# Ledger of designs, part 189: peptides against a protein of PDB entry 6TME

Target 1, 324 residues: chain A of PDB entry 6TME
Amino acid sequence: NRLKRAYIALQAWKKAFYSDPFNTAANWVGPDVCSYKGVFCAPALDDPSVLVVAGIDLNHADIAGYLPPELGLLTDVALFHVNSNRFCGVIPKSLSKLTLMYEFDVSNNRFVGPFPTVALSWPSLKFLDIRYNDFEGKLPPEIFDKDLDAIFLNNNRFESTIPETIGKSTASVVTFAHNKFSGCIPKTIGQMKNLNEIVFIGNNLSGCLPNEIGSLNNVTVFDASSNGFVGSLPSTLSGLANVEQMDFSYNKFTGFVTDNICKLPKLSNFTFSYNFFNGEAQSCVPGSSQEKQFDDTSNCLQNRPNQKSAKECLPVVSRPVDCS
Target 2, 324 residues: chain A of PDB entry 6TME as posed
Amino acid sequence: NRLKRAYIALQAWKKAFYSDPFNTAANWVGPDVCSYKGVFCAPALDDPSVLVVAGIDLNHADIFGYLPPELGLLTDVALFHVNSNRFCGVIPKSLSKLTLMYEFDVSNNRFVGPFPTVALSWPSLKFLDIRYNDFEGKLPPEIFDKDLDAIFLNNNRFESTIPETIGKSTASVVTFAHNKFSGCIPKTIGQMKNLNEIVFIGNNLSGCLPNEIGSLNNVTVFDASSNGFVGSLPSTLSGLANVEQMDFSYNKFTGFVTDNICKLPKLSNFTFSYNFFNGEAQSCVPGSSQEKQFDDTSNCLQNRPNQKSAKECLPVVSRPVDCS

## One batch from the design tools (peptide; made by RFdiffusion4, then SolubleMPNN)

Design b2_p20_5_s2 (from b2_p20_5, 10 letters changed)
Fold by OpenDDE base, seed 3:
Structure b2_p20_5_s2 (fold): chain B 324 residues (1-324), chain A 20 residues (1-20)
Amino acid sequence: as target 1 above (324 residues)
Amino acid sequence: SMEEFEKWIEELKKKIEEEK
């Protein structure tokens, strides 16, 4: 019975293909769905004597098409990997029936519409990759209430603010890069206990960096480049004991880059170029260390190469934003 | 159990990787 439902779903999906350049679905014929290319069967959790479709892997198949609602019949699927295709349309709400969903990777496709809220309905979801699509609108706050290991949102059309619920996330990796997020980074960010990597690149984020960033003791990668951040770097950044890669480039930061930041014990690369910093500690100077790489290009630093003109600097440096 | 589920997932992942 379960395999019959899977057959109906997979045949409906095959009919929803507009193009299959590698003939991936060429063998999707007949009732033996477990022999289908990219379809993986396993013994059912509730009855080991019954085979079920447990995984789909169509990564890199370059398939053009859409996800039909009949995919909701694949109720035993826990792994759904369909990245690097040309699937379009929306994620069907019928996927809410896939209660075993553990990893959902639809990255690098042509999906549109709002955030796929069906992902919030999956109680066991650990991995969510929706990057490189055309998803738009607000990010639901509830995404961070889920026990996810990784959240990939980059290269979409998401707008509005980052939810304050971010502090509830247990994810080790979160990417916001290349969206249209605006507003400040929530102060609750410091509560992300398991965070290793966070990327904000290429958004419309603004305001001062919250001091609570310094509480991210496990962070190895922190990239806030290409935004509209203002003010000085928080002194609490000296608490980033494990940061290896840090990027604040292409913002509107002002003030002094302190010794306490540049001497972080695990810091390997620190880029703070294309800002309005008016001073840096000697430990921040590019070439001052063999173990650390710094980039101070295009700031308002004295006696450094490749800095902004006095004409560009003076209007900004003379009116520093007070983050206090 | 959660442990059984996680084991089931790991076995499934292994199967997928072996067929690549």
Scores: peptide ipSAE 0.634, ipTM 0.959, DockQ to the pose 0.932
Fold by OpenDDE base, seed 1:
Structure b2_p20_5_s2 (fold): chain B 324 residues (1-324), chain A 20 residues (1-20)
Amino acid sequence: as target 1 above (324 residues)
Amino acid sequence: SMEEFEKWIEELKKKIEEEK
């Protein structure tokens, strides 16, 4: 009986709670698991006459505890939303039995360990949110081979390079922000056909931006701020026909910020402050447009306010990185 | 089918939202 298995799982989970400030699991008593707060039942896909636990929503419950292996008994769960809790430990490998997993949101918790590779086992997964945790180590390349719509990795402890497989991703939103990623952005990034938003903020990424970024025709948000990028902005950025928000601030970029970038048709905000740019087109000057906001602060620009000193600029500007 | 599954998911999402 599927509901009996669910009962075992949910009771094991209740026992794994260290604190339940809102008494969310107070009604988690008895065999009627479909009445449990945050537990949602639906007719089974394979047999509409059978009721199964199909969803868990414990968002914002501030529950402290861990995920016990018995959660693997929830084999019919497709939606697992447990964000904004205080769950700790690792994601159980037993969750591989949840073959219907569609949305997995464990964001804003205290999970630790490597990337939860169990997520790779879910054939129907579309939404993966593991942000605001303490996941560490390498990102498995296989994550981008999955047909995901959204991948939220930000605010973790991930290290190493971004996998070249990123170009295979069908995700519209990918966040890498506030990790420890290093190396270059893979040239394969231009192959991300469905990409709307990508965020690299606050990593240790370096090297030149790949020209292939200009192939991201559907991107509306591109944020590469607070990294170690060098060289000039690729001229191919003129291909970002739908970009609205673009941020390259707090890097080591050099060269000239061109009209073809600042005149992008959908561009609303373009921040390129805290770099070593030595020139900008008039279209890039803050206040030059009423429809666009620019920030050119703390560069090596002539006749602009709030720029770096010649002493700071000269060593960098005189040795431009050739990205060709 | 994938379409049936997606419909099932949408119905489930609706149920979750209604109970919030």
Scores: peptide ipSAE 0.673, ipTM 0.963, DockQ to the pose 0.936
Fold by OpenDDE base, seed 4:
Parts: C-alpha cells; structure tokens; sequence
Structure b2_p20_5_s2 (fold): chain B 324 residues (1-324), chain A 20 residues (1-20)
C-alpha cells in the first residue's frame, strides 16, 4: 500500500523535526496522510484509482530537523518543496527511489556535504534549487547532461572549476553566485542554446572571458561580477542581442569598452565599474542614453569622475593580458 | 506519456497553489 509507505515516511520525518514553530506537522496524525498540512495527494499515474502522495510543500515553515532515509518511501512524489526551513544534514540517497521527481527545492536550509548526487538519478527532473545551503566540493559534470530548466547553486561552498559539460545544459537559468568556483569559464558556454540568465557573482573565477559568450543569443541576464577575470571584453559580445542586464564589475578587466557592446539593442543596465578599463566609447558613458544605465566608476578612464589613481592604474594597464 | 505527466504536474502545482 503506497499510502501506508507514505505514512511511515511522514511519521519518520515528523520524528526528525527538532523544532516546528508554526506547528506545521501538528495534524500529521493518523493514516490519512492526504489531510496532512503540506502533503498533497493525486491519482497515481499508473493507476488513477489509487491515491498517492505526489507533492510536499513545506516552504517557509521554519522547521528545524533533518531528512530521514525513510523519505525514500515517498516513491510517488514529483514536487518536493521545503525551502526556507532549518533542515540540516545530508540529502538521503534513498530519495533515488523517487523516480517521478520533477521539482526539487531545498533552498535556504542548512544542508551540508557534497553535491547531492541523488539528484542525478532522477530522470524527469526539471527544476533543481539547492541555493543558500552549505553544500561543498566539486560540481558533478553530469548535472549539465540532464534536461533541466533551472539550476540554482548560488550561496553554497562549491569549489573547483565549472565543468565543460555546461554547454550541454538546456537550462534557461543557471546560478553559480557566491561559491568558491575557480578557473576559467568553459568555452562550451556558447552552446547553451536555451540560456536566459546566468550568474557567476562572487566566485574565484579567472582568466579571459571566452569569445563563445557572444553566441548566447537568448541571454537576458549575464552577471560575471566580483571575480578575477582579466583581459579585454570579447568583441563577440556584440552578439548578445537580447541581453538586458550585464555586469562585469569588480574584476581585473583592461582595454577599451566598445560601442558594439554599449549599443546592444536590449541593454538596460551595463555595469563595468571597479576594473582597469582605460577607455570607453561615448555610448558607454553614464548619462549618454535615457534608456540605458551605465556605471564606469573606479576604472582607469580619462576625464571621468571617480576613477582610480594613475598609481593604481599604471601597473595593470601597462601590462595588459593578451587573451588572443 | 510525457504530455500526460506534464499535465499531471500542472494539476498538482495548481492544487498546491490553491492551498497557500
């Protein structure tokens, strides 16, 4: 009996709660699991006459606890939303039994350990949100082989390089922000044909930006701020026909910011502050357009306010990194 | 089918949203 298994799982989970300040699980009593707060039942896909637990939504419940292995008994769950809680520990490997998993949101919790590789076992997964946790180690390359729509990794402790497999991703949104990623952005990034938003903020990424970024025709948000990128901006960025928000601030970029970037047709905000740019086109000057906002603060620009001193600029500008 | 599964998911999402 599927509901009996669900009962066992949910009771084990209730027992794993350390704190339930809103008494969310107060009604988690008895065999009628479909009446439990945050538990949603639906007719089974394989047998419409059978009712199964298909969804969990405990978002914003402020529950402290852990995920017990008995959650693997919830084999019919396709939506698992438990964000904004205080769950700790690791994601149980037993969740591999949840073969219908479609959306997995464990964001804004206290999960630790390596990337939850159990997510790789879910064949139908479309949405993965593990942001605002304490996940660490390497990102498995296989994550980008999955047909995901969204991947949220930001605000964790991930390290190492971004996998070359990123180009295989079909995701429209990918966030890497506020981790410890290092190395270069893979050249394969240009193959992300469905990408709309990508965020690299606040990592330890370095090297030159790959020219292949210019192939991201559907990207509306590109944020590479607060890293260690060097060299000039690729001229191929003129290919970003749909970019609205672009941020390269707080890097070590040099060279000239060109018209072909600042005149991008849908560009609304372009921030390239806190770099070592030594020139900009007139179209890049803040206030030059009513429709576009620019920030050129703290560069090595002549005749612009709030620039770095010659003493700060000279050592960097005189030794430009050749990205060719 | 994938289409049937997606429809099932959408119905489930709707149910979840209605209970909020």
Amino acid sequence: as target 1 above (324 residues)
Amino acid sequence: SMEEFEKWIEELKKKIEEEK
Scores: peptide ipSAE 0.678, ipTM 0.964, DockQ to the pose 0.930
Fold by OpenDDE base, seed 2:
Structure b2_p20_5_s2 (fold): chain B 324 residues (1-324), chain A 20 residues (1-20)
Amino acid sequence: as target 1 above (324 residues)
Amino acid sequence: SMEEFEKWIEELKKKIEEEK
C-alpha cells in the first residue's frame, strides 16, 4: 500500500525533527497522511482510483532536523518544497526512488556535503533550487545535460571551474552567485538558447569575457560583478538585444566602454563601476539618458568624478591584457 | 504521457496554492 509506505516515511521524518516552532507536524498522527499539514495527495498517475502522496510543501516552517533515508518511500512525490527551514546533513541517496520528481526546492537550509547527485537521477526534473546552503566541491558537468528550466546554485561553497557543458543547458535562469567558482567563463555559454538570466556575482572567476556572450540574444539579466575578470569588454556585447540589467562592477576590466554597449535597445541599468576603464562613450555617461541608468564610479576615466588616482590606474592601464 | 503528467502537476500546484 502506497499510503502505508508514505506513513512510514513521514513518521520517520517527524522523528528526525529537532525543532518544529510552528507545530507544523503536530497533526502528523495516524494513518491518514493526506490530512497531514504540508502533505498533499493526488490520484496516482498509473491508477486514478488510488490516492498517493504527490507533494510536500513545508516552506517557511523553520523546522530543524535532517532528511532520513525513509523519505525514499515517498515514491509518488513530484513536488518537494522544503525551503526556509533549518534542515541539516546530506540529501539522502534513497530519494533516487522518487522518479516523478519535478520540482526540488531545498533552498535556505543548512545542507552540507557535495552536490546532491541524486538530483541527476530524476528524469523529469524541471526545477532545482539548492541555493543558500553549504554544498561544496565541484559542480557535476551532467547538471547542464538535464532539461531544467531553472538552476539555482547561489550562496553555497561550490569550487572549481564552471563546466563547459553549460552551453547545453536549456534553463532560462541560472545562478552561480556567491560561491567559490574559479577560472574563465566557458566559450560554450553562447549556446544557451533559452537563457534569460545568468548571475556570476561574487566568485573567483577570471580571464577575459568570452566573445560568445554576445550570442545570448534572449538574456535580460547578465551580472558578472565581484570577480577577477580582465581585459576589454567584448565588442560582441552589442548583440545583447534584450538585456535590461547588466553589471560588470568590481572587476579588473580595462579599455573603452563603447556606444554599441551603452545604446543597447532594452538596456535600463548598466553598472561598470570599480574597474580600470580608461574611456567611455558619451552614451555611457551617467545622466546622459533618462531611460538608462549608468554607474562609472571608480574607474580610470578622465574628467569624471569619483575616479581612481593616477597612481592606482597607471600600473594596470599601462599593461592592458590582450584578449585576442 | 508527458502531457498528462504536466496536467497532473498543474492540478497539484493549484491544490498546494489553495491550501496556503
Scores: peptide ipSAE 0.642, ipTM 0.961, DockQ to the pose 0.938

Design b2_p20_5_s3 (from b2_p20_5, 12 letters changed)
Fold by OpenDDE base, seed 2:
Structure b2_p20_5_s3 (fold): chain B 324 residues (1-324), chain A 20 residues (1-20)
Amino acid sequence: as target 1 above (324 residues)
Amino acid sequence: SMADFEAWLEALKKAIEERK
């Protein structure tokens, strides 16, 4: 039966633990898997008279170990939350059998290898959190074809470019931060109609910002800091009617920061420090508003404190990148 | 149905939260 398969899976997993500091699996003994700490049962969808393992929550258990292939026997699991552990190795391909997977959180672990493509096989997946691991290689374009509410990829070892398919994403939150992504932000980004928060912090992204960013009407947080972006800020950023937090700091931007950006109606924080901007509107000056906070530190602005030297500015400002 | 699945998920989430 299903619980017997679950027992086999859970016992295999317990055996795969190297360390269990909080003795989380201490009660993982015997056939009554529904009583196991961190294991949650529910009536099966196809037969309410049958009890199945439907959820795993081992968050913050600090367990060291790996995920054995026997976890594929947990075919009724829809919620898999094992963040803040010390699990290592790869995500087993056998998890493709978990066709009800809805939320998959393996964040803050020690997983390695390429993107876990098994996540793409789950038809009902809505939440994917793989942040704070050691996943590497290319991001599969198909990830954005999934009807996900949130995609957390930050703090990994992903490289290459951001797929053009990003525009197909229906996610409200997407994080790319602290990876090794390179190239330009795809122009298709403007098609992300449900996007509320997007974070690109600390990558190797470059080129000009696409004008299509201005089409992100629902975005409240846009952070592109700590990259290699060049050129001027797109004038179309005036279209970000709901943006509250915007950060372009630590790039190589040039040009003039305009009123239409700094006067965005819901803007609360706008950081454009550590660039090569050579001018800003009065509305962008720190202290000009009580409702908005600005940071223009370490640019090439005239008559502003804490700016770059002429020696640092002149070579860059005199050769602005044309994004047209 | 999708509605049944969502209801099932909600009940599961509730059970998880109550057991924490």
Scores: peptide ipSAE 0.474, ipTM 0.917, DockQ to the pose 0.944
Fold by OpenDDE base, seed 1:
Structure b2_p20_5_s3 (fold): chain B 324 residues (1-324), chain A 20 residues (1-20)
Amino acid sequence: as target 1 above (324 residues)
Amino acid sequence: SMADFEAWLEALKKAIEERK
């Protein structure tokens, strides 16, 4: 009996709670698991006459505990939302049995260990949110082979390079922010067909920006701030016809910020502060447009306020990085 | 089918929202 298996799983999970401040699991008693708070049942896909546990929503329950392996018995779960809790440990490999998994949200918890590779085993997964945890190590390249709509990885401890397979991703939103990623952005990034938002904030990324970024015609948000990028901004950025928010601040960029970038048709906010730019077009000057906001603070620009000193600028500006 | 699955998911999502 599928509900019996669910009962076993849910009772095991309840036992794995260290703290339940809102008494969320107070009614997790008895065989009627469909009445459990945060547990949602539906007719099974393979047999509409059979009721199964199809969804878990324990968002914002502030529960402390871990995910026991018995959760693998919840084989009919397609939606698993347990964000904003205090769950710790690792994601159980037994969750590979949840072949209907569609949305997996474990964000804002205390999970540790490597990337939960069990997520790669779910053939129907569309939404993966593991942000605001303590996941570490390398990002498996296979994540981008999956047909995901969104990939939230920000605020973890991931390191190493971004896989070249990123170009295979069909995700509209990808966040890498606030990790320890290093190396260059792969040139394959331009192959991301459905990308709307990509965020690289606060990593150790370096090198030149690939020209292929300009192929991201649907991107509305591109944030590469707080990294170690060098060189000039690619001229191909003029191809970002739909970009609204663009941030290159807190890097080591040099060269001239061109008119073609600042006049992007949908651009509403462009921040390129805290770099080593030595020139900008008039269209890039803060206050030059009522429709666009610019920030050119702390660069090497002449006749602009709040710029770096010559002493700070000269060593960098005099040695431009050739990205060709 | 994928269409059936999507319909099933939508119904589930709706049920979750209604119960909240």
Scores: peptide ipSAE 0.472, ipTM 0.915, DockQ to the pose 0.961
Fold by OpenDDE base, seed 4:
Structure b2_p20_5_s3 (fold): chain B 324 residues (1-324), chain A 20 residues (1-20)
Amino acid sequence: as target 1 above (324 residues)
Amino acid sequence: SMADFEAWLEALKKAIEERK
């Protein structure tokens, strides 16, 4: 009996709660699991006459605890939303049995350990949100082989390089922000055919931006701020026909910020502050447009306010990195 | 089918929203 298994799972989970400040699990009593707060039942896909637990939504419950292995008994769950809690530990491997998993949101918790590879076992997964946790280690390349719509990895402890497989991703939104990723952005990034938003904020990424970024025709948000990128902005960025928000601030970029970038047709905000740019087109000057906002603060620009000193600029500007 | 699955998911999502 599927509901019996669900009962076992949910009772095990309740037992795994250390704190339930909103008494979310107060009604988690008895065999009628479909009446449990945050538990949602639906007719089974394989047998409409059978009622199964299909969804969990415990978002914002501030529950402290862990995910027990018995959760693997919830084999019919397709939506698992437990964000904004205080769950700790690791994601149980037993969740591999949840073959219908479609949306997995464990964001804003206290999960630790390596990337939850169990997520890779879910063939139908479309939404993965593990942001605001303490996941660490390398990102498995296979994550981008999955047909995900969104991948939220930000605010974790992930290290190493971004996998080359990123180009295989069909996700519209990918966040890497506030991790410990290092190395270059893979050139394969240009192959992300569905990408709308990508955020690299606050990592240890370095090297030159790949020219292939310019192939991201559908990207509306591109944020690479607070990294260690060097060299000039790729001329191919003129290809970002739909970019609205672009941020390259707090890097080590050099060279000239061109009209072709600043005149991008959909560009609303372009921040390139806190770099070592030694020139900018008139179209890039803050205040030059009412439709666009620019920030050129703390560069090596002549005749602009709030720039770096010559002493700070000269060593960097005089030795530009050749990205060709 | 995929269509059935999507419909099932949509119904589930709706049910979740209604109970919030």
Scores: peptide ipSAE 0.469, ipTM 0.914, DockQ to the pose 0.942
Fold by OpenDDE base, seed 3:
Structure b2_p20_5_s3 (fold): chain B 324 residues (1-324), chain A 20 residues (1-20)
Amino acid sequence: as target 1 above (324 residues)
Amino acid sequence: SMADFEAWLEALKKAIEERK
């Protein structure tokens, strides 16, 4: 039966633990898997008279070990939360059998290898959190074809470009921060209709910002800091009617920061420090508003404190990148 | 049905929270 399969899976997993500091699996003994700490049972969807393992929650257990292939026997699991552990290795392909997977959180572990493509096989997946691991390689374009509410990829070792399929994403929150992504932000980004928060912090992204960013009417947080972006800020950013937090710091932007950007109606914080901007509107000046906070530090602005030297500015400002 | 699945998930989430 299903619980017998679950027992096999859970015992295999217990055997795969190298360290269990809180003795989380101490009670993982005997056939009554529903009594196991961190294991949650529910009536099966297809037969309410049958009890199945439906959820795993081992968050913050500090368990060292790996995920054995026998976990594929947990076919009724919809919630899998094992963040803040010390699990290593790869995500088993056998998890493809978990067709009810809805929330998958393996964040803050020691997983390695390429993107866990098994996550793409789950038809009902809504939440994917793989942040704070050592996943590497390319991000599969298919990730954005899925109807995910949130995609957390930050603090990994992902490389290559951001797929153009990003525009197909229905996610409200997407994080790319602290990876090794390169290339330009795809123009298709403007098609992300449900986007509220997007974070690109600390990558190797470059080129001009696409004008299509201005189409993100629902975005409240846009952070592109610590990259290699060049050119002027798109004038279309004036369309970000709901943006509250905006950060373009630590890039290679040039040109003039306009009133149309700094006067955005919901803007609370706008950081554009550590660039090569050579001018700003009065509305962009730090201290000009009590409702908005600005940071223009370390640019090429005249008559402002804490700016770059002429020696640093001249080579860049004199050769502005034309994004038109 | 999808509605049944959502209800099932909600019940599961509640059970997890109550056990914590």
Scores: peptide ipSAE 0.474, ipTM 0.918, DockQ to the pose 0.953

